# Peptides against a protein of PDB entry 5EIB: the designs that were tried, part 75

Target 1, 366 residues: chain A of PDB entry 5EIB
Amino acid sequence: VDLEPGTMDSVRSGPFGQIFRPDNFVFGQSGAGNNWAKGHYTEGAELVDSVLDVVRKESESCDCLQGFQLTHSLGGGTGSGMGTLLISKIREEYPDRIMNTFSVMPSPKVSDTVVEPYNATLSVHQLVENTDETYCIDNEALYDICFRTLKLTTPTYGDLNHLVSATMSGVTTCLRFPGQLNADLRKLAVNMVPFPRLHFFMPGFAPLTSRGSQQYRALTVPELTQQMFDSKNMMAACDPRHGRYLTVAAIFRGRMSMKEVDEQMLNVQNKNSSYFVEWIPNNVKTAVCDIPPRGLKMSATFIGNSTAIQELFKRISEQFTAMFRRKAFLHWYTGEGMDEMEFTEAESNMNDLVSEYQQYQDATAD
Target 2, 366 residues: chain A of PDB entry 5EIB as posed
Amino acid sequence: VDLEPGTMDSVRSGPFGQIFRPDNFVFGQSGAGNNWAKGHYTEGAELVDSVLDVVRKESESCDCLQGFQLTHSLGGGTGSGMGTLLISKIREEYPDRIMNTFSVMPSPKVSDTVVEPYNATLSVHQLVENTDETYSIDNEALYDICFRTLKLTTPTYGDLNHLVSATMSGVTTCLRFPGQLNADLRKLAVNMVPFPRLHFFMPGFAPLTSRGSQQYRALTVPELTQQMFDSKNMMAACDPRHGRYLTVAAIFRGRMSMKEVDEQMLNVQNKNSSYFVEWIPNNVKTAVCDIPPRGLKMSATFIGNSTAIQELFKRISEQFTAMFRRKAFLHWYTGEGMDEMEFTEAESNMNDLVSEYQQYQDATAD

## One batch from the design tools (peptide; aimed at target 1 G337)

Design b2_p25_2 (made by RFdiffusion4)
Pose (drawn by RFdiffusion4):
Structure b2_p25_2 (pose): chain A 366 residues (1-366), chain P 25 residues (1-25)
Amino acid sequence: as target 2 above (366 residues)
Amino acid sequence: SREEIREEYEEMLEEEEEEKEEEEE
């Protein structure tokens, strides 16, 4: 789905472009120009019922639908504005299904548009209310990993998307292969989301590799375990050691000692016990899958529900406030008939989300 | 209501553009 028609061509000319159902391409003529109001209200509303028809059709041909997963950026107009409209319409029509999103957060290091904080805040407001799980993919973190760790002086979207694809593959492994833990979206949500609003996850993986060089050696289980908890291996630009984990899901892929995995997971939990909330006993679940990802014999995927993710929302909020106080470009949004109070409503909701993460960060079992 | 707002906003942008063309001339 895109408001921009040119997106259809690039996907089709891609390697697996022909495999998609031709009828499932739903596109507009213009597109939003980084205007969330255009995406949602204006233009997305024009296009949205066509998308829902296709969604309804895919759903009726499902033996037992688990739910939906949406990939989109929060900084633009379509993936952000229309994407959250689609989520709200799907929530109305399929209220008992899990909504899961892979949402990319904007960063000034990657994109040169100062309205992106507006678009992201209006979107975060929708996701807080309407999604069950959201993987926070931070362009800030992706750029820093490419620039500082992978030593790519000029990271491209291809460089960033290599990190994203490795992450998406890792976090959906328990859904795609037989296993006991978090095998479906609802079971994963019940294990990861103690409070409905706090459903933004920090993904990480090990080893971090630059695409096209080179290999190995394969990591030891200790090396995998330590790297997957490392702040440098997170896809969200937050230091996990600045907050506390409410829940964690770890996924080890490849051939390895299950016993050694158990020992290392127990080791990181009790050496660093102060970083795991004490009032949620046994809050770290571990899954092993025998099939490694491409190019690797061993890998680990980390999914964290950490109070440290408030750093991501504080950064967006600060940029949003800096722009919104000067009312810059606000008429671009209200020109599409959007209420200015929706900006204030979204800002307040995001700041409320930050306070809630802090409340549980300081909470004690006493 | 949103449609009327968009029409009035587009008319204002057209009037501003015409004024610029007249000044250039």

Design b2_p25_2_s1 (made by RFdiffusion4, then SolubleMPNN; from b2_p25_2, 11 letters changed)
Fold by OpenDDE base, seed 2:
Structure b2_p25_2_s1 (fold): chain B 366 residues (1-366), chain A 25 residues (1-25)
Amino acid sequence: as target 1 above (366 residues)
Amino acid sequence: SRKEVREKYKEERKKEEEEKKKLEE
């Protein structure tokens, strides 16, 4: 789905374009112009019914529909505005199904789009209310990984998207291969989400590899386990050491000893015990899949529900406040039928979420 | 509540330990 036809043509002409049904390409003509309000109330609202018709058709063809997975950007008008409209409409029609998102967070290091803080804040407000699980993929973290860890002098969207693809493949491993601990979206939500609003995950991947680098060192289980808990491997721009893990899932892939994995996972928890909440027992889940990712002998994917994710929301809130206090570009949103109240409500809800994470960070065992 | 969360995660661990034992047999 896109409000711009050129993106759909790029997917269709791409190396995997043939895996999608032609009728499942739903696109607009006008685009959202990086405006959340165009995505949510005007251009996106004109297209949403056509998308819902496709969603219904594909849902009816499923023998066992678990839920929905949306991949979208929170910086652009289509991914943010229309993406959150779709989430709302799908939630209304399928209230018993899991809503899972891969939400790409904007960064000034990657995009010069000045209105991204508005689009992100308005989107986070919708994600708090209408998603069950949200993987926070931060363009800032991806850029920093590419630049600092992968030594790419000028990271491209291709380099960032490679990390996203590896992470998405990792976190969905349990859903794609039977006999795993988190074999369905609902079981993952039960294990990862202790409180309904606290469903924003920090993903991480090991080993980190670029598209151009065939020179990867095969990691051991101890090295994989250590790298998953390294702040430099996190795909969200927050430091886990500044917060506490509420819950963690680790997904190992490749031929390895389950016993060795369990021993290393216990060791890393014990070494990092100060970075876990003491009041949630057994909050680390570990899965092993014998099937490695393409081109790797082994990998590990990390899913962290950490109170440190508040750093990401604080960054967005600070950028939002700096624009909104000046009413900068606000007329582009109000001209599409939005009220200034929707901005203040979205900011308030995001600040409440930050306060909730801080409360649970500071909570002791009763 | 934090108490309900603690009990939930204790129960889930017992189930997972039982599932792991069945996979090792």
Scores: peptide ipSAE 0.335, ipTM 0.832, DockQ to the pose 0.007
OpenDDE base, seeds 1, 3, 4, 5: peptide ipSAE 0.327, 0.026, 0.314, 0.315; ipTM 0.830, 0.377, 0.802, 0.814

Design b2_p25_2_s2 (made by RFdiffusion4, then SolubleMPNN; from b2_p25_2, 14 letters changed)
Fold by OpenDDE base, seed 2:
Structure b2_p25_2_s2 (fold): chain B 366 residues (1-366), chain A 25 residues (1-25)
Amino acid sequence: as target 1 above (366 residues)
Amino acid sequence: SRKEIRKKYKEEEEKKKKEEELKEK
C-alpha cells in the first residue's frame, strides 16, 4: 500500500515483485506530502476502503489468521498517517487478532523532513492504543550502527534496509518455523508484554553485517550472547543500561548446542542482573532454530522490552515540543481537518507512556 | 512501590490466563 504510485512500481519491478498478487497493490495518486493529516484524514481516507477490501479477502483465505503485521515509517505522511488509520480500521474489524508493527522511527541524521516529529508523535499516540506489539526500528540507531560499527562513511537507505530486513527475519523466525518458543503472535505478546501499554520492543541482531561485506566472522554462542546484550547491537537508539528489562526474548539460528545457549543465556542474565526487574519471574525466553539465515552459519536476534525505550520517546517529544511551541507548519495539518487538541493529546499520551516506563524502572524494594 | 507493581503484574497475568483459557475452548 502506498499513496504514491512510483513506490509500488519499484516494488513490482523489483526482484521479489512477483511474490505479490497484482490485485494486492493498492496505491493513490497524490501522495501524503509527508503530512500525517493527509495520510489519516484525506488522501489516506479515500484509499482505506480499497485496502480493507483486500485485507478482508486475504483474511478469509487464511486457515488460521493470527493477526496482522504492518511495516511502516513514522516520519512520512503515508506510513504514519495512513498506516495508523489502517491499524485503527483493522482493529475495529478484527478486535480479537494481534496487531503487530515494525515501526521505523525518524531521525534528523537520515532525513531532512522538518515535520517528522509531528508525524511520529501522532503515530505513537495511535500505536499506544491500537497495537499489541511494536518493534521500534530507529533510523538513528541504524545510522549509528552503519557508521560506527560497520564503518560505512556514507550510510545509504540500502544499508539501513539491510539491517531492518535481517532484524525482521530474526524476530519472525519463531513464527515461520514450527516447534519454537513464541510460535504465534499471541504467545509472543503473552511472554513479552507485561502491561498492555508497554508493548514497544527494542530489537537487536548479531552478527551485524553490511551488504557486500564477505567477512562473515564465524561467531560462537558466547560471542552472539554477548553481542545481543551490547547497546551497540540495538536497533533502537536507547541504552539498555539506563533502564530495566521487563522481558527479553533471544532467538538463536544455526546449528548449536541448546545446552551451551542456555548456559550462556544464564551467564549473561547473572552478569546483567542489575538491568532486569526482579518482580517478573522467568522474564528471559530463549529459542533455537537449526536453520541459519542466508549467508550466515549462526545468528542471534534480540527482542527487549526495556524501560530504556523511554529515551527514544523523549527524543521525539523534545523535537515535537520545539516545533509545536512555535506552531511551525501546524496550518498544514489543521488545513486537512485536524484540531490543535489532537497534537496536545498525542504529546500527553506519549509523555504518560514515558512516565509509566519510568515508574517501573524506579520500582525499588519496599 | 515494588509490592504494588508486583500485585498489578499478577493481576494482568491472571487476566491473560483467563483470556487464553477462553480461546482454547
Scores: peptide ipSAE 0.375, ipTM 0.866, DockQ to the pose 0.009
OpenDDE base, seeds 1, 3, 4, 5: peptide ipSAE 0.352, 0.356, 0.357, 0.321; ipTM 0.861, 0.860, 0.863, 0.845

Design b2_p25_2_s3 (made by RFdiffusion4, then SolubleMPNN; from b2_p25_2, 14 letters changed)
Fold by OpenDDE base, seed 4:
Structure b2_p25_2_s3 (fold): chain B 366 residues (1-366), chain A 25 residues (1-25)
Amino acid sequence: as target 1 above (366 residues)
Amino acid sequence: SRKAVREAFEAERKRREEERREREE
């Protein structure tokens, strides 16, 4: 789905364009112009019914509908505005199904779109209420990985999207292969989300490899485990050492010893015990899938529900506040039918989320 | 305790929602 036709043409002409049904390409003509309000109230609202018709048709074809997965950007107008409209409408029609998102967080290092803090804040407000699971894929973190770890002098969207695709492949492993831990979206939510509003995940992947690098270093289970918990491997620009893990899932892929995985996972928990909350028992889950990702002998994917994720929301909030105090570009949103109150409500809800994470970070077992 | 932290957060959230409503009136 897009409010611009050019994205659909790119997908159709791509190497995998034929895997999608032609009738499932729903697109507009005008775009959102990087405006959340155009995506949510005007251009997106005109297109949403056509998307819902496709969603219904695909849902009826499912033997057992678990829920929905949305991949969207929070910096743009379409992904943020129309994406959150779709989440709301799908939630209204399917209230008992899991809503899962891969939400790409904006960064000034990656995009010069001035209004990204507005689009992100307005989106986070919707995601707090209408999603069950949100993977925070932070363009700040992706850029830093590409630049510092992968030593790419000029990271491209292609380089960032390579990391996104590896992460998405990793976190969906348990859904795609039988007999795994968290084999459905609901079980994942039960294991990862101890409090309904605290459903924002920090993903990570090991090994980090550049696109087109054929020389995959043969990693061991200890090396994978160590890299997976390294802050430099996190796809969200948060330091786990500045917070506490509420819950963790580790997904190993490839032929390896389950015993060795369990030993290394126990060792990393013991070494990092100060970075876990002590009042959530059995808060680390491990899965092993014998099927490695393409080109790798083994990999590890990390899913962290950490109070350190508040650093991401604080960054967005600071950027939002700096613009909103000046009323910068507000007329672009109010002209599409938004009230200034919706901005204040979104800011307030995001600040409440930050406060909630901080309180659980400071909570003791007593 | 975990329960006390949750109750304190819920109370603080409600207070902020009420203060917001009072400012909008």
Scores: peptide ipSAE 0.029, ipTM 0.487, DockQ to the pose 0.015
OpenDDE base, seeds 1, 2, 3, 5: peptide ipSAE 0.027, 0.026, 0.028, 0.024; ipTM 0.452, 0.471, 0.382, 0.384; seeds 2, 5 fail the geometry check

Design b2_p25_2_s4 (made by RFdiffusion4, then SolubleMPNN; from b2_p25_2, 12 letters changed)
Fold by OpenDDE base, seed 3:
Structure b2_p25_2_s4 (fold): chain B 366 residues (1-366), chain A 25 residues (1-25)
Amino acid sequence: as target 1 above (366 residues)
Amino acid sequence: KRKKIIEEYRKKLEEEEKEKKLKLE
């Protein structure tokens, strides 16, 4: 789905374009112009019913509908505005289904779009209320991984999207292969989300290796485990050392010893015990799938629910507040039918979320 | 308190999943 037709042509012409049904390509003619309100109230609202018709048709064809998965950006008007409108409408129609998102967070290091803080804040407000699971994929963290870890001198959107794709493939492994931990979206939510509003995850993928070093790197369970828990490996721009993990899931792929995985997962928990909440017992879950990802002998995917994610929301909030106090570009949003109160409500809800994460971070065992 | 909240939330999700299975039959 897009408000711009050219994006659909790019997907169709891609190496996998033929796996999608032609009728499932829904697109507008007029883009959102990086305006959340245009995506949510005008251009997106005109297209949403056509998307919902496709969603209904595909949902009816499912033997057992678990839920929905959305991939979107929070900086752009289509992904943020129309994406959150879709989430809201799907939630209204399917209130008992899991809503899962891969939400790409904007960063000034990657995009020059001045209104990204508005689009992100307005989106986070919707995601807090209408999603059950949100993987926070921060463009800043992806850029830093590409530059520092992968040794790419000039990271491209293609390089960033490769990390996103690897992560998405990793976190969905348990859903795609039978007999695994978190084999369904609801079970994942039960294991990962101890508090309903605190459903924002820090994803990570291992191995991350520069092209020049790939041939020299041994892939071992200890190395995967170590890299997966490294702060530099997080695909959200927050430091897990500044917070505490509420819950963690680790998904290993490839032929490896389950015993070795369990030993390394115990060792990393013990080594990082100060970065876990002590009052949630058995808050680390591990899955092993014998089927490696394409081109790798083994991999590990990390899902962290950490109170450190508040650093991401604080960054967005600070940028939002600095713009909103100046009433910068507000007329672009109000002209599409938004009230200034919706900005204040979104800011408030995001600040409340930050406060909730901080309360659970500071919380001792009762 | 927190353990109880987590247990109540997990129980709610399990009940919703059971009700959902009953609607599919």
Scores: peptide ipSAE 0.031, ipTM 0.396, DockQ to the pose 0.010
OpenDDE base, seeds 1, 2, 4, 5: peptide ipSAE 0.015, 0.029, 0.000, 0.000; ipTM 0.396, 0.450, 0.240, 0.230; seeds 4, 5 fail the geometry check

Design b2_p25_3 (made by RFdiffusion4)
Pose (drawn by RFdiffusion4):
Structure b2_p25_3 (pose): chain A 366 residues (1-366), chain P 25 residues (1-25)
Amino acid sequence: as target 2 above (366 residues)
Amino acid sequence: LEPLPTEEEREEMLAEELERLKEEE
């Protein structure tokens, strides 16, 4: 789905472009120009019922639908504006299904548009209310990993998407292969989301590799465990050691000692017990899958529900406030008939989300 | 609904606002 028609061509000309159902391409003529109001209201509303028809059709041909997963950026107009409209319409029509999103956060290091904080805040407001699980993919973190760790002086979207694709493959492994833990979206959500609004996850994986060089060696289980908890391996630009984990899901892929995995997972939990909330006993669940990802014999994927993710929302909020106080480009949004109070409503909700993460960060069992 | 600047005008305005913020850094 895109308001921009040129997106259809690039996907089709891609390697697996012909495998998609031709009828499932739903596109507009213009597109939003980084205007969230255009995406949601204006233009996305024009296009949205066509998308829902396709969604309804895919759903009626499902033996037992688990739910939906949406990939989109929060910084633009279509993936952000229309994407959150689609989520709201799907929530109305399929209220008992899990909504899961892979949402990419904007960063000034990657994109040169100062309205992106507007678009992201209006979107975060929708996701806080309407999604069950959201993987926070931070362009800030992706750029820093490519620039500082992978030593790519000029990271491209291809460089960033290599990190995203490795992460998305890792976090959906328990859904795609037989297993006991977090095998479906609802079970994963019940294990990861103690409070409905706090459903933004920090993904990480190990090893971090630059695409096309080179290999190995394959990591030991200790090396995998330590790297997957490392702040430098996170896809969100937050230091996990600045907050506390409410829940964690770890996924080890490849051939390895299950016993050694158990020992290392127990090791990181009790050496660093102060970083795991004490009022949620046994809050770290571990899954092993025998099939490694491509190019690797061993890998680990980390999914964290950490109070430290408030750093991500504080950064967006600060940029949003800096722009919104000067009212810069606000008429571009209200020109599409959007209420200015929706900006204030979204800002307040995001700041409320930050306070809630801090409340549980300081909470004690006593 | 209200008319808005053209696409090229909006891009120019955004580039100018971004350059101003970088100069203030």

Design b2_p25_3_s1 (made by RFdiffusion4, then SolubleMPNN; from b2_p25_3, 12 letters changed)
Fold by OpenDDE base, seed 3:
Structure b2_p25_3_s1 (fold): chain B 366 residues (1-366), chain A 25 residues (1-25)
Amino acid sequence: as target 1 above (366 residues)
Amino acid sequence: MEPLPSEEERRALIAEYLAELRAAE
């Protein structure tokens, strides 16, 4: 789905474009112009019914509908505005189904779109209320991984999207292979989300290796385990050492010893015990899938629900506040039928979310 | 409805915003 036709043509012409039904390509003509309000109230609102018709049709064809997965950016107008409109409308129609998102967080290191903090804040407000699980894929973290870890001097959107795809493939492994931990979206939510509003995950992937070093790297379970807990491998620009893990899931892929995985996972938990909350028992879940990713012998994917995710929201909030205090660009949003109060409500809700994470971070087992 | 800023105005505003963010770091 897009408000611009060119994106659909790019997907259709891509190496996997033929796997999608032609009728499932829903697109507008005018775009959102990086304006959340255009995506949510005008251009997106005109297209949403056509998307919902496709969603209904595909949902009816499912033998067992678990829920929905949406991939979108929060910096643009379509992914943020129309994406959150779709989430809201789908939630209204399917209130008992899981809403899962892969939400790409904006960064000024990656995009020069000045209104991204508005689009992100307005989107987070919707995601807090209308999603059950949100993977925070932070363009800042992706850029830093590409630059520092992968040794890419000039990271491209293609490089970032490669990390996104690897992460998405990793976190969905248990959903695609039966008999695994978190084999369905609801079980994932139950295991990962101890509190309904605290459903924002920091994903991570291992191995992350520069092209020049790939041939020399032995992939071992200890190395994967160490890397997946390393802050440098997090796809969200948060330091887990500045917070506490509420819950963790680790998904290993490839032929490996389950015993070795369990031993290494226990070791890393013990080593990092200060970074876990003590009052959530058995808050680390591990899965092993015998099928490796394409081109790798083994991998590990990390899903962390950490109070450190507040660093991401604080960054966005600070950027938002700086713009909003100046009333910068507000007329672009209000002119599309948005109320100025919705900015204040969105800011407030995001600040409340930050406060909630901090409260649980500071909570001790009595 | 005030027109969206021109691409040039938008780039200037972006540059200003990014400069402010870098100054706050």
Scores: peptide ipSAE 0.017, ipTM 0.353, DockQ to the pose 0.390
OpenDDE base, seeds 1, 2, 4, 5: peptide ipSAE 0.113, 0.000, 0.014, 0.000; ipTM 0.708, 0.293, 0.367, 0.227; seed 1 fails the geometry check

Design b2_p25_3_s2 (made by RFdiffusion4, then SolubleMPNN; from b2_p25_3, 12 letters changed)
Fold by OpenDDE base, seed 2:
Structure b2_p25_3_s2 (fold): chain B 366 residues (1-366), chain A 25 residues (1-25)
Amino acid sequence: as target 1 above (366 residues)
Amino acid sequence: MLPLPSREERERLIAEYLAELRAEE
């Protein structure tokens, strides 16, 4: 789905364009112009019914519908505005199905779009209320990984998208292959989400590899485990050491000893015990899949529900507040039918979420 | 700010939420 036809044509002409049904390409003629309100109330609202018709048709064809997975950006008008409209409409029609998102957070290091803080804040407000599971994929973190870790002098969207693809492949492993941990979207929610509003995940991946650098370096289970818990391997721009893990899932892929994995996972938990909440028992889950990712002998994917995620939301909130106090570009949103109150409500809800994470961070065992 | 729930209340809220998620399966 896109409000711009050119994006859809690029997908259709791509190496995998033929895997999608032609009738499942839904697109507009005029883009959202990086305006959340155009995506949510005008251009996106005109297209949403045609998307819902396709969603219904595909849902009816499912033998067992678990839920929905949306991949979108929060900085652009289509992914943010129309994406959150679509989430809301799907939630209304399928209230008993899991809503899972891969939400790409904006960064000034990656995009010059000045209104990204508005689009992100308005989107986070919708995600807090209408999703069950949200993977926070932060363009800030992706850029820093490409630049600092992968030594790319000028990271491209292709480089960032490679990391996103590796992460998405990792976190969906248990959904796609036989396993006991997180075998469906609901089981993932049960393991990862202790409180309904606290459903924002910090993903991480090891080994970090760039396109074209086949690192033939065989990683060991101890090295994978260490890298997976390293802040430099996180796809969200927050330091886990500044917070506490509520829940963690680790997904190992490749031929390895389950015993060695369990030993290393126990060791890393014991070494980092101060970074876990003490009042959630058995809050670390581990899975092993014998099938490695393409081009790797082994990998590890991390899913963390950490109170440190508040650093990401604080960054967006600070940028939002700096613009909103000046009413910068606000007329572009109000002209599409929005009220200034919607901005204040979205800011308030995101600040409440930050406060909730901080409260659980400071909570001790009584 | 609502006061932080006690440990017992947090454990209860977790258990209730997990029970709701399981009842929908």
Scores: peptide ipSAE 0.034, ipTM 0.297, DockQ to the pose 0.011
OpenDDE base, seeds 1, 3, 4, 5: peptide ipSAE 0.000, 0.000, 0.012, 0.000; ipTM 0.258, 0.250, 0.326, 0.295

Design b2_p25_3_s3 (made by RFdiffusion4, then SolubleMPNN; from b2_p25_3, 12 letters changed)
Fold by OpenDDE base, seed 3:
Structure b2_p25_3_s3 (fold): chain B 366 residues (1-366), chain A 25 residues (1-25)
Amino acid sequence: as target 1 above (366 residues)
Amino acid sequence: MLPLPSEEEREALIKEYLAELKAAE
């Protein structure tokens, strides 16, 4: 789905374009112009019914619909505005189904789009209310991984999207291979989301290896385990050491000893015990899938629900507040039928979310 | 996949996958 036709043509001409049904390409003509309000109230609102018709058709073809997975950017107008409109409409029609998102967070290091803090804040407000699970994929963290860990001098969107793809493949492993931990979206939510509003995850992937070091790297369970808990491998721009894990899931892929995985997972928990809440029992879940990702002998994917994710929201909030206090660009949003009050509501809800994470961070076992 | 397959490896992998899909039809 896009508000611009050119993206659909790129997907169709791409190596995987033929795996999608032609009728499932829904697109507009005018684009959102990086404006959330165009995506949500005008251009996106004109297209949303056509998307919902496709969603209904595909949902009816499912033997057992678990829920929905949306991949979108929060910095743009289409992914943010229309994406959150679509989430709201799907939630209204399918209130008993899981809403899962892969939400790409904007960063000034990656994009010069001045209004990204507005689009992100308005989107987070919708995601807090209308999603059950949100993987926070932060362009800042992706850029830093590409630059520092992968040693890419000039990271491209292609390089970032590769990290996203690896992560998406990793976190969906349990959904694609029966008999695993978190084998469905609802079980994942039950295991990962102890409090309904605190459903924002930091994903991570291992191994992250530079092209020059690939040939010399032994992939071992201890190395994968160490790397997935390393703050440098987090795809959200927050430091887990500044917060506490509410819940963690680790998904190992490849032929490995379950005993070795369990031993290493216990060791890393014990080593990092100060970074876990003590009042949530059995808050670390581990899965092993015997099927490695293509091109690797083994991998590990990390899913963390940590109170440190508040650092991401604080960053966005600070940027938002600095713009909103100046009433910068507000007329672009209000001109599309958005109320100025929705900005203050979105800011308030995001600040409340930050406060909730802080409360649970400071909570001690009585 | 990390490390990144070369563009050539990626294209080969895609071509193989598409061939597998077509053979399963």
Scores: peptide ipSAE 0.029, ipTM 0.634, DockQ to the pose 0.013
OpenDDE base, seeds 1, 2, 4, 5: peptide ipSAE 0.014, 0.000, 0.017, 0.000; ipTM 0.435, 0.210, 0.407, 0.254; seeds 1, 2 fail the geometry check

